# Ledger of designs, part 72: peptides against a protein of PDB entry 8YVU

Target 1, 39 residues: chain A of PDB entry 8YVU
Amino acid sequence: PQLCYILDAILFLYGIVLTLLYCRLKIQVRKAAITSYEK
Target 2, 160 residues: chain B of PDB entry 8YVU
Amino acid sequence: TWLTVLKKEQEFLGVTQILTAMICLCFGTVVCSVLDISHIEGDIFSSFKAGYPFWGAIFFSISGMLSIISERRNATYLVRGSLGANTASSIAGGTGITILIINLKKSLAYIHIHSCQKFFETKCFMASFSTEIVVMMLFLTILGLGSAVSLTICGAGEEL

## One batch from the design tools (peptide; made by RFdiffusion4, then SolubleMPNN)

Design b2_p14_6_s3 (from b2_p14_6, 12 letters changed)
Fold by OpenDDE base, seed 3:
Formats: C-alpha cells, sequence, structure tokens
Structure b2_p14_6_s3 (fold): chain B 39 residues (1-39), chain C 160 residues (1-160), chain D 39 residues (1-39), chain A 14 residues (1-14)
C-alpha cells in the first residue's frame, strides 16, 4: 500500500508537469497563430 | 517527420532510460538488502532471483549512455554502436516484462490461494509487498522499453 | 489501499492521454513555425 | 547533475 502511494505521487507529479508543458505549448501555439495572422 | 521529432528527443529518451535503469537498480538493491530472497518461496520473487533488476538496469543504463554519447559526438561508429545497444536493451526489456508478468501472476495466485484475510501474516505481507514491487518494476521496465525502442527507431532512421 | 490502485490506473491513463495530446500539439507548433518561415 | 541539466534543457525546449 505504501508503494502504491509512492507511485501515485510520481504519476501525479508527472501529470502536473505534463499539464504545465501543455499549457506552455498551447500559449506558444496561440502566439504563433497571432503572429501568423498579423503577417 | 516523425523521425525528426524522435531525433530531437533522443537525448531525453536516453536520459529517461538511464534514470529508469537507476531506479530499477536502486529498487533491486533495496529489496535485496531488506529481504533475504533466498529464504522466500521462489515463486513470489522469481524476477529478483533471476537478477532482473540488476542486469536489466545495467542494459538500460548502458543503452541510454551510449545513445547520449552517440548523439553528442555525432560519429558514425557511435551511431552504429548505440543502435546495437538500444536493440539489445529493447530485447532485454521485452524479456524482463515477460518475466515480471509471470512473477506477478504467481504472486497473485499465491495471495488468492492462501486467502490472505490476515494481512499481518508474514507470508501474506511478503506476497503483497512482492506484488507491489513487481508492479513498480513492470511500469519502469515498460518506460525503459519505450525509450529504448524509440531510440532504436531513431538510430535505424539515421542509418537509412 | 484498493483506492490507491484505482488512482494509479486513472493517473496512468491521464499521463498517456496528456502525452499524446502534447505530441499532437508539438507537431502543430512545428507546422505553424514552418508555415511562418515560408512566409 | 548533468543528466538533470539535460532533462531540464529538454523540458525548456519543449
Amino acid sequence: as target 1 above (39 residues)
Amino acid sequence: as target 2 above (160 residues)
Amino acid sequence: as target 1 above (39 residues)
Amino acid sequence: LELLRLFLEFLLKL
């Protein structure tokens, strides 16, 4: 059971990191789209 | 192209492979230090008795290191060596997954047969603990195999 | 204890889905960057 | 530490 909680913590951290990266990438896509629209 | 994407992430995949290998090695070492696997019934810790955490971790570590070195130096001879190592690591990972699945099945069967109502019984606790460790090792092995396969595909794409 | 394993499965699935979405988004960013450069 | 740096650099490039 303790190992399960450790795995949960790792997976949770991974999920948070991926979410942050996804948000950053989404912002980059939006910026690129805006820049493409201004040209 | 998908190959270009894999090439750009080759270093990351190598690092991930090394990290996975190190974690597997650490878990293997901890388990060997805490539990006298030799005194435990062979079916519960078959993967540990086979030394999988050790040799698997070594193979993944070597493969990852070679991949990183090959990418950094961009030498043709290193690319071939890395491809060979990654292929070997992928095969080792697949074998390891198979062994872990077999061990997991045996551990689960043991838990079911002994009707572990009392979790505090030493045998039931050991079987549960083994199952948990095997599951963790399985996840790590899958991650390592994924990285090794990705690196192998990337290396094969560079040779073509 | 059983809830922990369920949580692990959910987090694992979430991680896979996010990874796929991230890869797709990254490909979109690359395509947008190439289109912006041709421009 | 070098591995961690590589990982961080990769995350930043991503």
Scores: peptide ipSAE 0.471, ipTM 0.795, DockQ to the pose 0.040
Fold by OpenDDE base, seed 5:
Structure b2_p14_6_s3 (fold): chain B 39 residues (1-39), chain C 160 residues (1-160), chain D 39 residues (1-39), chain A 14 residues (1-14)
Amino acid sequence: as target 1 above (39 residues)
Amino acid sequence: as target 2 above (160 residues)
Amino acid sequence: as target 1 above (39 residues)
Amino acid sequence: LELLRLFLEFLLKL
């Protein structure tokens, strides 16, 4: 059970990092789309 | 376009593979330090007794390092030589992961056979702990397999 | 302990899905960048 | 440490 909680913590951290990266990438896509629309 | 994306992620996949290997090695060392496997009767830790986390971690580490080196040295080596090295690294990594999965399946099967209904027995506690470690190793193995498959697809796509 | 394993499975699946979505989004950003460069 | 640096550099390039 303790190892399971450690794995949960690692996976949770990984999920948070991926979510942040995904959000940043999504913002970049939106910025690129806006720049393409203004051209 | 997909191949170009995969190529840019090759270093990341290599690092992920090395990280997976290091985590497996850490788990192996922790288990060896906390549990005197030599005094544990049964094959619950047969994979650990065989040193599987150690040689598996080494194999994944080598595969990841080769992938990173091959990606970085694209300018130094002939394009074909770099592609060949990446493909070889991907194949090696995939093979290592396959072996890991087979060993994990064997360990899980053993735990299922020795699944004791009484949690208060020391053997049941050890079997539960072994099951948890095997599950963690399985997750790490799946991550490693994903990285190796991705690297293999990148290498194959560069050859086309 | 069983709840922990279920959480691990959910977090693992979430991590895989996010990774795939991130890869797709990265491809879209690259395609948008290439299209912007060709204009 | 080098692996961590590589990982951080990759994350920064993403």
Scores: peptide ipSAE 0.487, ipTM 0.809, DockQ to the pose 0.042
Fold by OpenDDE base, seed 1:
Structure b2_p14_6_s3 (fold): chain B 39 residues (1-39), chain C 160 residues (1-160), chain D 39 residues (1-39), chain A 14 residues (1-14)
Amino acid sequence: as target 1 above (39 residues)
Amino acid sequence: as target 2 above (160 residues)
Amino acid sequence: as target 1 above (39 residues)
Amino acid sequence: LELLRLFLEFLLKL
């Protein structure tokens, strides 16, 4: 049971980090698409 | 920019593989130090008896290290070496997952046969603990395999 | 303890999905950068 | 510790 809670904490942290990275990448793609449309 | 992004991801994946490998080794060593697996009757710790945490962690560590070194030195021979190591690590990870699934099935069967309603019984506690450890190792192995496959795809893409 | 295992499964699935989405998004950014360089 | 530092540096560069 205690190991499960540790795993939950690791997975939760991993999920947060991936979400932040995904958001940043999505913003970059949107910016690139906007700049490509203005050309 | 593409090469720099690929390189950054390869380094990250390599570090992730090494970290996963280190965690697997730590868990394996702790379990082996605390539990006398050799004296435990049954196949509850079949993955540990097979030495998967040790050899799997070594394969992932080597693959990750080679990937990082390949990225840093930008040498064609290192890229090929990293690709080979990542492929080997992916095979090792797949084998490890198979062993862990078999261990999980055996552990679950053991819990079912002994009607482990009383968690305080030593045998039931050991079976539950082994199941938890195997699940954790399975998760880590899947993460390691994912990183190794990703690195392999990136390396193959650089050679094409 | 049982709730912990369920949470682990959900977080694990979320992590896999996010990783796949991140990879797809990165490939899209790559394709967009290549097409922008060829123009 | 060095691996952790590398991981942190990588995260900071992202």
Scores: peptide ipSAE 0.485, ipTM 0.809, DockQ to the pose 0.047
Fold by OpenDDE base, seed 2:
Structure b2_p14_6_s3 (fold): chain B 39 residues (1-39), chain C 160 residues (1-160), chain D 39 residues (1-39), chain A 14 residues (1-14)
Amino acid sequence: as target 1 above (39 residues)
Amino acid sequence: as target 2 above (160 residues)
Amino acid sequence: as target 1 above (39 residues)
Amino acid sequence: LELLRLFLEFLLKL
């Protein structure tokens, strides 16, 4: 049971980091799309 | 630039595969050192009795090493060898997942039969611990399979 | 303890899905960067 | 150590 809680904590942290990276990447895609449209 | 980024992603996947293999091997050795699997009555550790942590870790380690060497030397022959090793590791990973699922079913059945409401019973503790380790190994095996499949797709893309 | 294992499974699945989405988005950013360089 | 450095460099580029 303790190992399960440790795994949950690691997976939760990993999920948060991936979500932040995904949001940053999505913003970059939007900026690149805007720059291509202005050209 | 795109090829350089793909190579860097392949190196990362190879490192991830080796690390996954090493973690699986470490878990296998720790379980073997702490628990005399041979003296444990029942099929709770069927995946360990099958030697999956050992051969699975070896296959993933070899696949990861070959991928890294292939990327560093940039030789077409090594790329084909790495692709073959990654394919073999993907098959081994799929087989390992199947064995782990069977072990999980047996462990869950054992917990259900003994109605393990009392954690302090040694048998229930062992079954719970086995289930936790098998779940961890299953997650690591899925990650290893994902990396091996990704490397296989990248290698196949380089051959086309 | 049973809830912990269910949570682990959900978080693991979420992590896989996010990783795949991140990879797809990264490929899209690269394609957008290439198209912007060719203009 | 080189593999670990590559992994860290990859993480830093993310």
Scores: peptide ipSAE 0.469, ipTM 0.801, DockQ to the pose 0.040

Design b2_p14_6_s4 (from b2_p14_6, 11 letters changed)
Fold by OpenDDE base, seed 2:
Structure b2_p14_6_s4 (fold): chain B 39 residues (1-39), chain C 160 residues (1-160), chain D 39 residues (1-39), chain A 14 residues (1-14)
Amino acid sequence: as target 1 above (39 residues)
Amino acid sequence: as target 2 above (160 residues)
Amino acid sequence: as target 1 above (39 residues)
Amino acid sequence: DLLSLLLLSLLLSL
């Protein structure tokens, strides 16, 4: 049971980090698309 | 194409496969050092009794090493060797997943039959610990299989 | 105890889905960068 | 970037 809670904490932290990275990457794609349309 | 992406990531996939193999070997060694699996009654550790963490780790490690060496030396014989090793590792990974699923079912059945409400009982603790380790090994095996299959597809694309 | 295992399964599935989405988004960023350099 | 995602995936699988 303690190992399960530790695993949950690690997976939760990983999910948060991946979500932040995904949001940053999505913003980069949008900026690249806008720059391509203005040229 | 998907093949071009896999070719660029071949070294990365090889490193992933080696790392997965090392983690599986470490888990196998730790479990064998902490628990005398031979003296544990029941099929809770059937995957460990089958030696999967050891032979699976060896196959994945060899496949990953051959993939990295093949990419670095760019020799035709190494490409064929890597393809063969990755195919063997993919088969080993599939077999490992099957063994781990069977072990997981046995562990869950044991917990259900003994109505393990009190995790402080030695038998219930061992069954729960086995279930946790088997789940972790199952995830590692799926990752290793994904890497081996990706490397196999990449190698097959280079031979065509 | 059952809730912990269910949470682990959900978080693991979420991690896999996010990893796949991140890979797809990274490929889109690379394609957008190549298209911007050819123009 | 892919190496970082893999290391993260491996850390999650541990």
Scores: peptide ipSAE 0.562, ipTM 0.832, DockQ to the pose 0.100; fails the geometry check
Fold by OpenDDE base, seed 1:
Structure b2_p14_6_s4 (fold): chain B 39 residues (1-39), chain C 160 residues (1-160), chain D 39 residues (1-39), chain A 14 residues (1-14)
Amino acid sequence: as target 1 above (39 residues)
Amino acid sequence: as target 2 above (160 residues)
Amino acid sequence: as target 1 above (39 residues)
Amino acid sequence: DLLSLLLLSLLLSL
């Protein structure tokens, strides 16, 4: 029913947000690793 | 910089683009095998009638393959070719998104007009199924476009 | 409707996997930050 | 890694 499509939209949005946050976090880890290597 | 990150991930983006293309091709093939789209009344499958799952998949696959080959061979002549292919794939992806959005609007309008309370009726079922498939293809196309644009930016950065 | 529920199940599973990966990455970032602070 | 995120994004898109 309509609730299923709403849930799909919420889960999809959640997946996108988590993917972006994960990418940002991974970039931060890489930057931290590079900074630790230059010291 | 963001460009250096994109360069390191170019192969990954290329693989993503190829995979997205293959999935789109699979969906297109399945739909064409199960449904005779030519005999379906209305514009519910307009994206399939336009052949987008096929030509879009080809463009994305070629773009992804060229990107991977360009990165692996590290040849200057391939970089320009990859940039051109990725640009073409980005344009194709944008066109595909437009077609899919139009198809989605038509499918939703059809469902609304026929007041499809009985989803078990053949016409309502087909419209609902089309809507679901078009939404899935739209998401795949957005992902493919994102990959192609990222590869284009990466290639442009290598020419500077 | 049935396809919607299948999609919900897939998206839900995906969300769980992403959340677990994000948590693991966050722990790694914290460990890297602590190690960089001790140097 | 990025591949895992891609597979995950692809899985979400499906």
Scores: peptide ipSAE 0.568, ipTM 0.834, DockQ to the pose 0.099; fails the geometry check
Fold by OpenDDE base, seed 3:
Structure b2_p14_6_s4 (fold): chain B 39 residues (1-39), chain C 160 residues (1-160), chain D 39 residues (1-39), chain A 14 residues (1-14)
Amino acid sequence: as target 1 above (39 residues)
Amino acid sequence: as target 2 above (160 residues)
Amino acid sequence: as target 1 above (39 residues)
Amino acid sequence: DLLSLLLLSLLLSL
């Protein structure tokens, strides 16, 4: 049970990090698409 | 083809296998250092008593290292050696999964029989802890087996 | 305690989905970069 | 890319 809460904390942190990375990558894709449209 | 994809990712699979093995070894050593498994009554830690985290980690580590070396050196003798090691690691992984499933069943049965409503009882705590660790080890073993099997298929494709 | 394991499963599934989405997005960024390099 | 996915899968497994 205590290990489960530790696992929850790790998975939650992992989910946050992934969400941030996904947002950064999405912004990069949008910037690349805009740059490609201007050419 | 799937074989071409596996060949391209062979080094990655080998690194994954080594990493999985190291994590399994770390868990095994931590559990053995914190808990005197020999003094724990019952088969709650049967996988640890069998030494699976140790020998399983060794097999997976050797297999992963041989796979990486075989890919990097591109020598025919290393390819055959890697194939043999990966096959042995796949068998070891399958055996490990079986041991872990048996341990998990025993741990769950123990929890059910003792109706562990009182979490603060040392035996119930140990059974729950064992169950959690065994589930984690089972997941890691499945990942290791998947990498070893993938490397075996890749090596077999190179021998054809 | 049972809720903790359910939360672990949900967070695990979320992590897998985010990983797949991240990979798809990374492939899109790479394709966009290649297309921009060929222009 | 695959390494990031694996690290991610491993982190999810831990």
Scores: peptide ipSAE 0.563, ipTM 0.827, DockQ to the pose 0.093; fails the geometry check
Fold by OpenDDE base, seed 4:
Structure b2_p14_6_s4 (fold): chain B 39 residues (1-39), chain C 160 residues (1-160), chain D 39 residues (1-39), chain A 14 residues (1-14)
Amino acid sequence: as target 1 above (39 residues)
Amino acid sequence: as target 2 above (160 residues)
Amino acid sequence: as target 1 above (39 residues)
Amino acid sequence: DLLSLLLLSLLLSL
């Protein structure tokens, strides 16, 4: 049970970090698409 | 830059806020329907006793709805209303996080004091269940607060 | 503990899905960056 | 994309 809660915390943190990174990456893709269209 | 990104994702943030609110409300309702929290000894469900899943869900739902409406109608009065609602939701979220952290500490303390090696004891099961639900609600509340704060910053930037 | 393990399973699945989406998005960003440099 | 992030955030919240 203690290991399960620790795993939950790690997986949750991982999910948050991945979500933030995904958002950043999505913004980069959008910016790159806009810059390619203005060219 | 960041403000422009927040403006583009305002509807998303609003939907996220509503969804978070609905999930919190559902969890609160389910827990209250399945468990008689009033008969549970200790403060392991202090967040539920405080009614956080209900009032927090209401605040987040209102904030999210106002944010979506404000974005769709693009009216100045709605932007101000959304800003106010998002600010209120941010305060509610912060309060909710505080309550949930206190509940989590109490639940963990309960588990530690009772040395819950035997999970099948009703009290230990309830404490562990409470801890799990509180952790889930804490995560939802953090997400809701993040969305509300983001919407507040976005709305403040539009007034400026 | 059973609820914890269920949560772990859900979070794990979520983490996998996010990782796959992130990888796909990262590939898209790289492709967009390459196409912008060739222009 | 936004919907995917929403679903993802929802899944993370669950």
Scores: peptide ipSAE 0.571, ipTM 0.836, DockQ to the pose 0.098; fails the geometry check

Design b2_p14_7_s1 (from b2_p14_7, 11 letters changed)
Fold by OpenDDE base, seed 2:
Structure b2_p14_7_s1 (fold): chain B 39 residues (1-39), chain C 160 residues (1-160), chain D 39 residues (1-39), chain A 14 residues (1-14)
Amino acid sequence: as target 1 above (39 residues)
Amino acid sequence: as target 2 above (160 residues)
Amino acid sequence: as target 1 above (39 residues)
Amino acid sequence: PLLLLLNLLLKKLF
């Protein structure tokens, strides 16, 4: 049971980090699209 | 397009494969050090008795290292070697998944037969612990197989 | 304990989906950058 | 960032 909770914590942390990276990447895509439209 | 993406992520996939292999090896070593698997009654640790954490880790490590070296040196012989190693690692991963599923079934059957409602009993605790480790190893094996298959597809694309 | 295993499965699936989405988004960023450079 | 992490991991391994 303790190992299961540790795994949950690791997976949860991984999910949060990936979500943050995804959001940052999405913002970069939007900025790149705006810059391309202004040219 | 997909091949181009895989090529750009080859080093990352190789590192992921090596890391997965190292984690599997560490788990195998820890389990062997903490538990006298040979003295445990039943086939609860069949995957460990089969030596999967060890040979699987070796195959994944070799495959990952060869993939990294192949990407860095861009030599044709290294590409072929990496493709071969990744194919072997993919086969090993598939075999590992099968062994782990069998072990999981045996562990679950053991828990069911002994009506393990109280986790404080030594046998039930060991069965539950084995099940948890097997599940973790299964997830790691799936990740390793995914990386090996991706590297194999990328290597095959470079040969075409 | 059963809830922990279910949570592990959900978090694992979420991690895989996020990884795939991140890869797709990264490709889009690269394509947008190439298109912007050709203009 | 992924490439940087990869480079850091590779530097630790080799």
Scores: peptide ipSAE 0.460, ipTM 0.792, DockQ to the pose 0.030
Fold by OpenDDE base, seed 3:
Structure b2_p14_7_s1 (fold): chain B 39 residues (1-39), chain C 160 residues (1-160), chain D 39 residues (1-39), chain A 14 residues (1-14)
Amino acid sequence: as target 1 above (39 residues)
Amino acid sequence: as target 2 above (160 residues)
Amino acid sequence: as target 1 above (39 residues)
Amino acid sequence: PLLLLLNLLLKKLF
């Protein structure tokens, strides 16, 4: 049971970090697409 | 830039908020149906006794629905209403987190005081079950609050 | 304890899905960068 | 892809 809670915390943190990175990457893709459209 | 991203994700955040609210209602209903909380001594289920799963879910549901409707209809008056609802939902979420943390502390204290070495004792089982449910509700409440705050920031950015 | 394991399963699945989406998005960014470099 | 996921979630909710 204690290991389960630790795993929950790690997975939760990982999920948050991945979500932030995904949002950042999505913004970069959109910026790149806009820049390519302006060229 | 961040505001434009939040605007594009507004509907998704609203759906997430509604989903979180529905899950909270389901948990509240299940706990109320399986356990007679009123007959349980102590503050193990203080969050449930306070009715948080119910009123919290209502606030999140209303906020999410208003956000989705506001985005779909693209009406200025709805944006203002959504901003108000999201702000109220954010306050409700913060209050809910506080209540859940207090409940968690009480549950942990109960487990410590009774030295729950025997997991199969009714009181220890109830305390452990309460702790698990409270932790799950905390995760859901944090997700709901994050969605509500994001929607609030998005709405505030549209008003400026 | 059982609820903790259920939550772990959900979070784990979410993490896998996000990782796959992140990889896909990263590949798209790389392709966009290569295309912009060739122009 | 986010819009697609949103549409899938909305379709599942309704």
Scores: peptide ipSAE 0.460, ipTM 0.787, DockQ to the pose 0.033
Fold by OpenDDE base, seed 1:
Structure b2_p14_7_s1 (fold): chain B 39 residues (1-39), chain C 160 residues (1-160), chain D 39 residues (1-39), chain A 14 residues (1-14)
Amino acid sequence: as target 1 above (39 residues)
Amino acid sequence: as target 2 above (160 residues)
Amino acid sequence: as target 1 above (39 residues)
Amino acid sequence: PLLLLLNLLLKKLF
């Protein structure tokens, strides 16, 4: 049971990190698309 | 630049792979230190008997280190080395997953057969503990495989 | 303890999905960058 | 901040 909580913490942290990276990448894609449309 | 972002992502994946490897190694060493696996009946610790925590951790660690070094030095020979290491780590991860799934099935079957209602029975406790450890190792192995595959794709894209 | 295992399963699934989405988005970013460079 | 943490970890490891 204690190991489960540790795993939850690790997975939660991983999920947060991935979410942040995904958001950043999504913003970059949008910026690139806008720049390509203006050219 | 996009290349800088990708490079940072590769480094992060490499660190994640190393961390996964270290955790696997730690679990392996703890289990080997606390439990006499040779005297445990059945295949509850088959993954440990096969030495997966050890060789798997080594492969993932090497792959992660090579990926980080490749990204830092940006040398063609290091890129090829990282690609090779990540491929090897992906194969190792796949093998590890297979072993862990087999172990998990055996552990669950053992728990079911003995109808482990009493957690304080040594056999039931060991089976439950094994199941928990195997599940954790499985998750870590999948994470490591994901990172290795991602790094492999990134490396392949740089060579083309 | 049972809730912990359920949470682990959910977080694990979430992690896999995010990883796949991240990979797809990364590929899209690369394609967009190449297209913008060729223009 | 995460990239900074990663850089710090990398500097500690290598």
Scores: peptide ipSAE 0.491, ipTM 0.813, DockQ to the pose 0.032
Fold by OpenDDE base, seed 5:
Structure b2_p14_7_s1 (fold): chain B 39 residues (1-39), chain C 160 residues (1-160), chain D 39 residues (1-39), chain A 14 residues (1-14)
Amino acid sequence: as target 1 above (39 residues)
Amino acid sequence: as target 2 above (160 residues)
Amino acid sequence: as target 1 above (39 residues)
Amino acid sequence: PLLLLLNLLLKKLF
């Protein structure tokens, strides 16, 4: 039972980190696309 | 291609927000239907008494829908509307998290005070059930807030 | 309890989907960088 | 698949 809650916390943290990384990567892709379009 | 990928990502965030809202609404409805919260002693279900599963779900649903519609139609008025709705949903999510944290503290305190060794006692069972539901709602609220904030930042970036 | 396992399943699925999306974005960024370098 | 699900949900709501 306690292991389930620990797993929830780990998965939740992983989800937040992945969401932030995904957002950063998306911004980088957008910047790269804009830079490629201006060239 | 890049615009299509970005559009799919915003739609995904909107769908995630709507799904989170629907799950919160379903849990709220089930809890209200199965349990008479008004007759339960204490503030174990304070988040439910405040109606958070309902208004939070509505805010997240509206925000997600507006974000998806704004992305699909690419109209300036819809972008502004989506930005406003996402901002409102972010505020609602933050308020919901605060309420849920307070509820969790009360539930945990109740469990600690009663030293709930006997899970078969109605009060201990209700406190444990409340804690589980509140934790799930907290996770869902954080997911919804993350989606709303992400959509707000994306919308603000498009207006600048 | 059962609710914890349901939450774990949802978070796990979310994590997998985000990981796949992140990998796809990372591949796209790499392809864009290679294309920009060849120009 | 999520877009299809969204389209189905939107069609059901409207």
Scores: peptide ipSAE 0.474, ipTM 0.812, DockQ to the pose 0.032

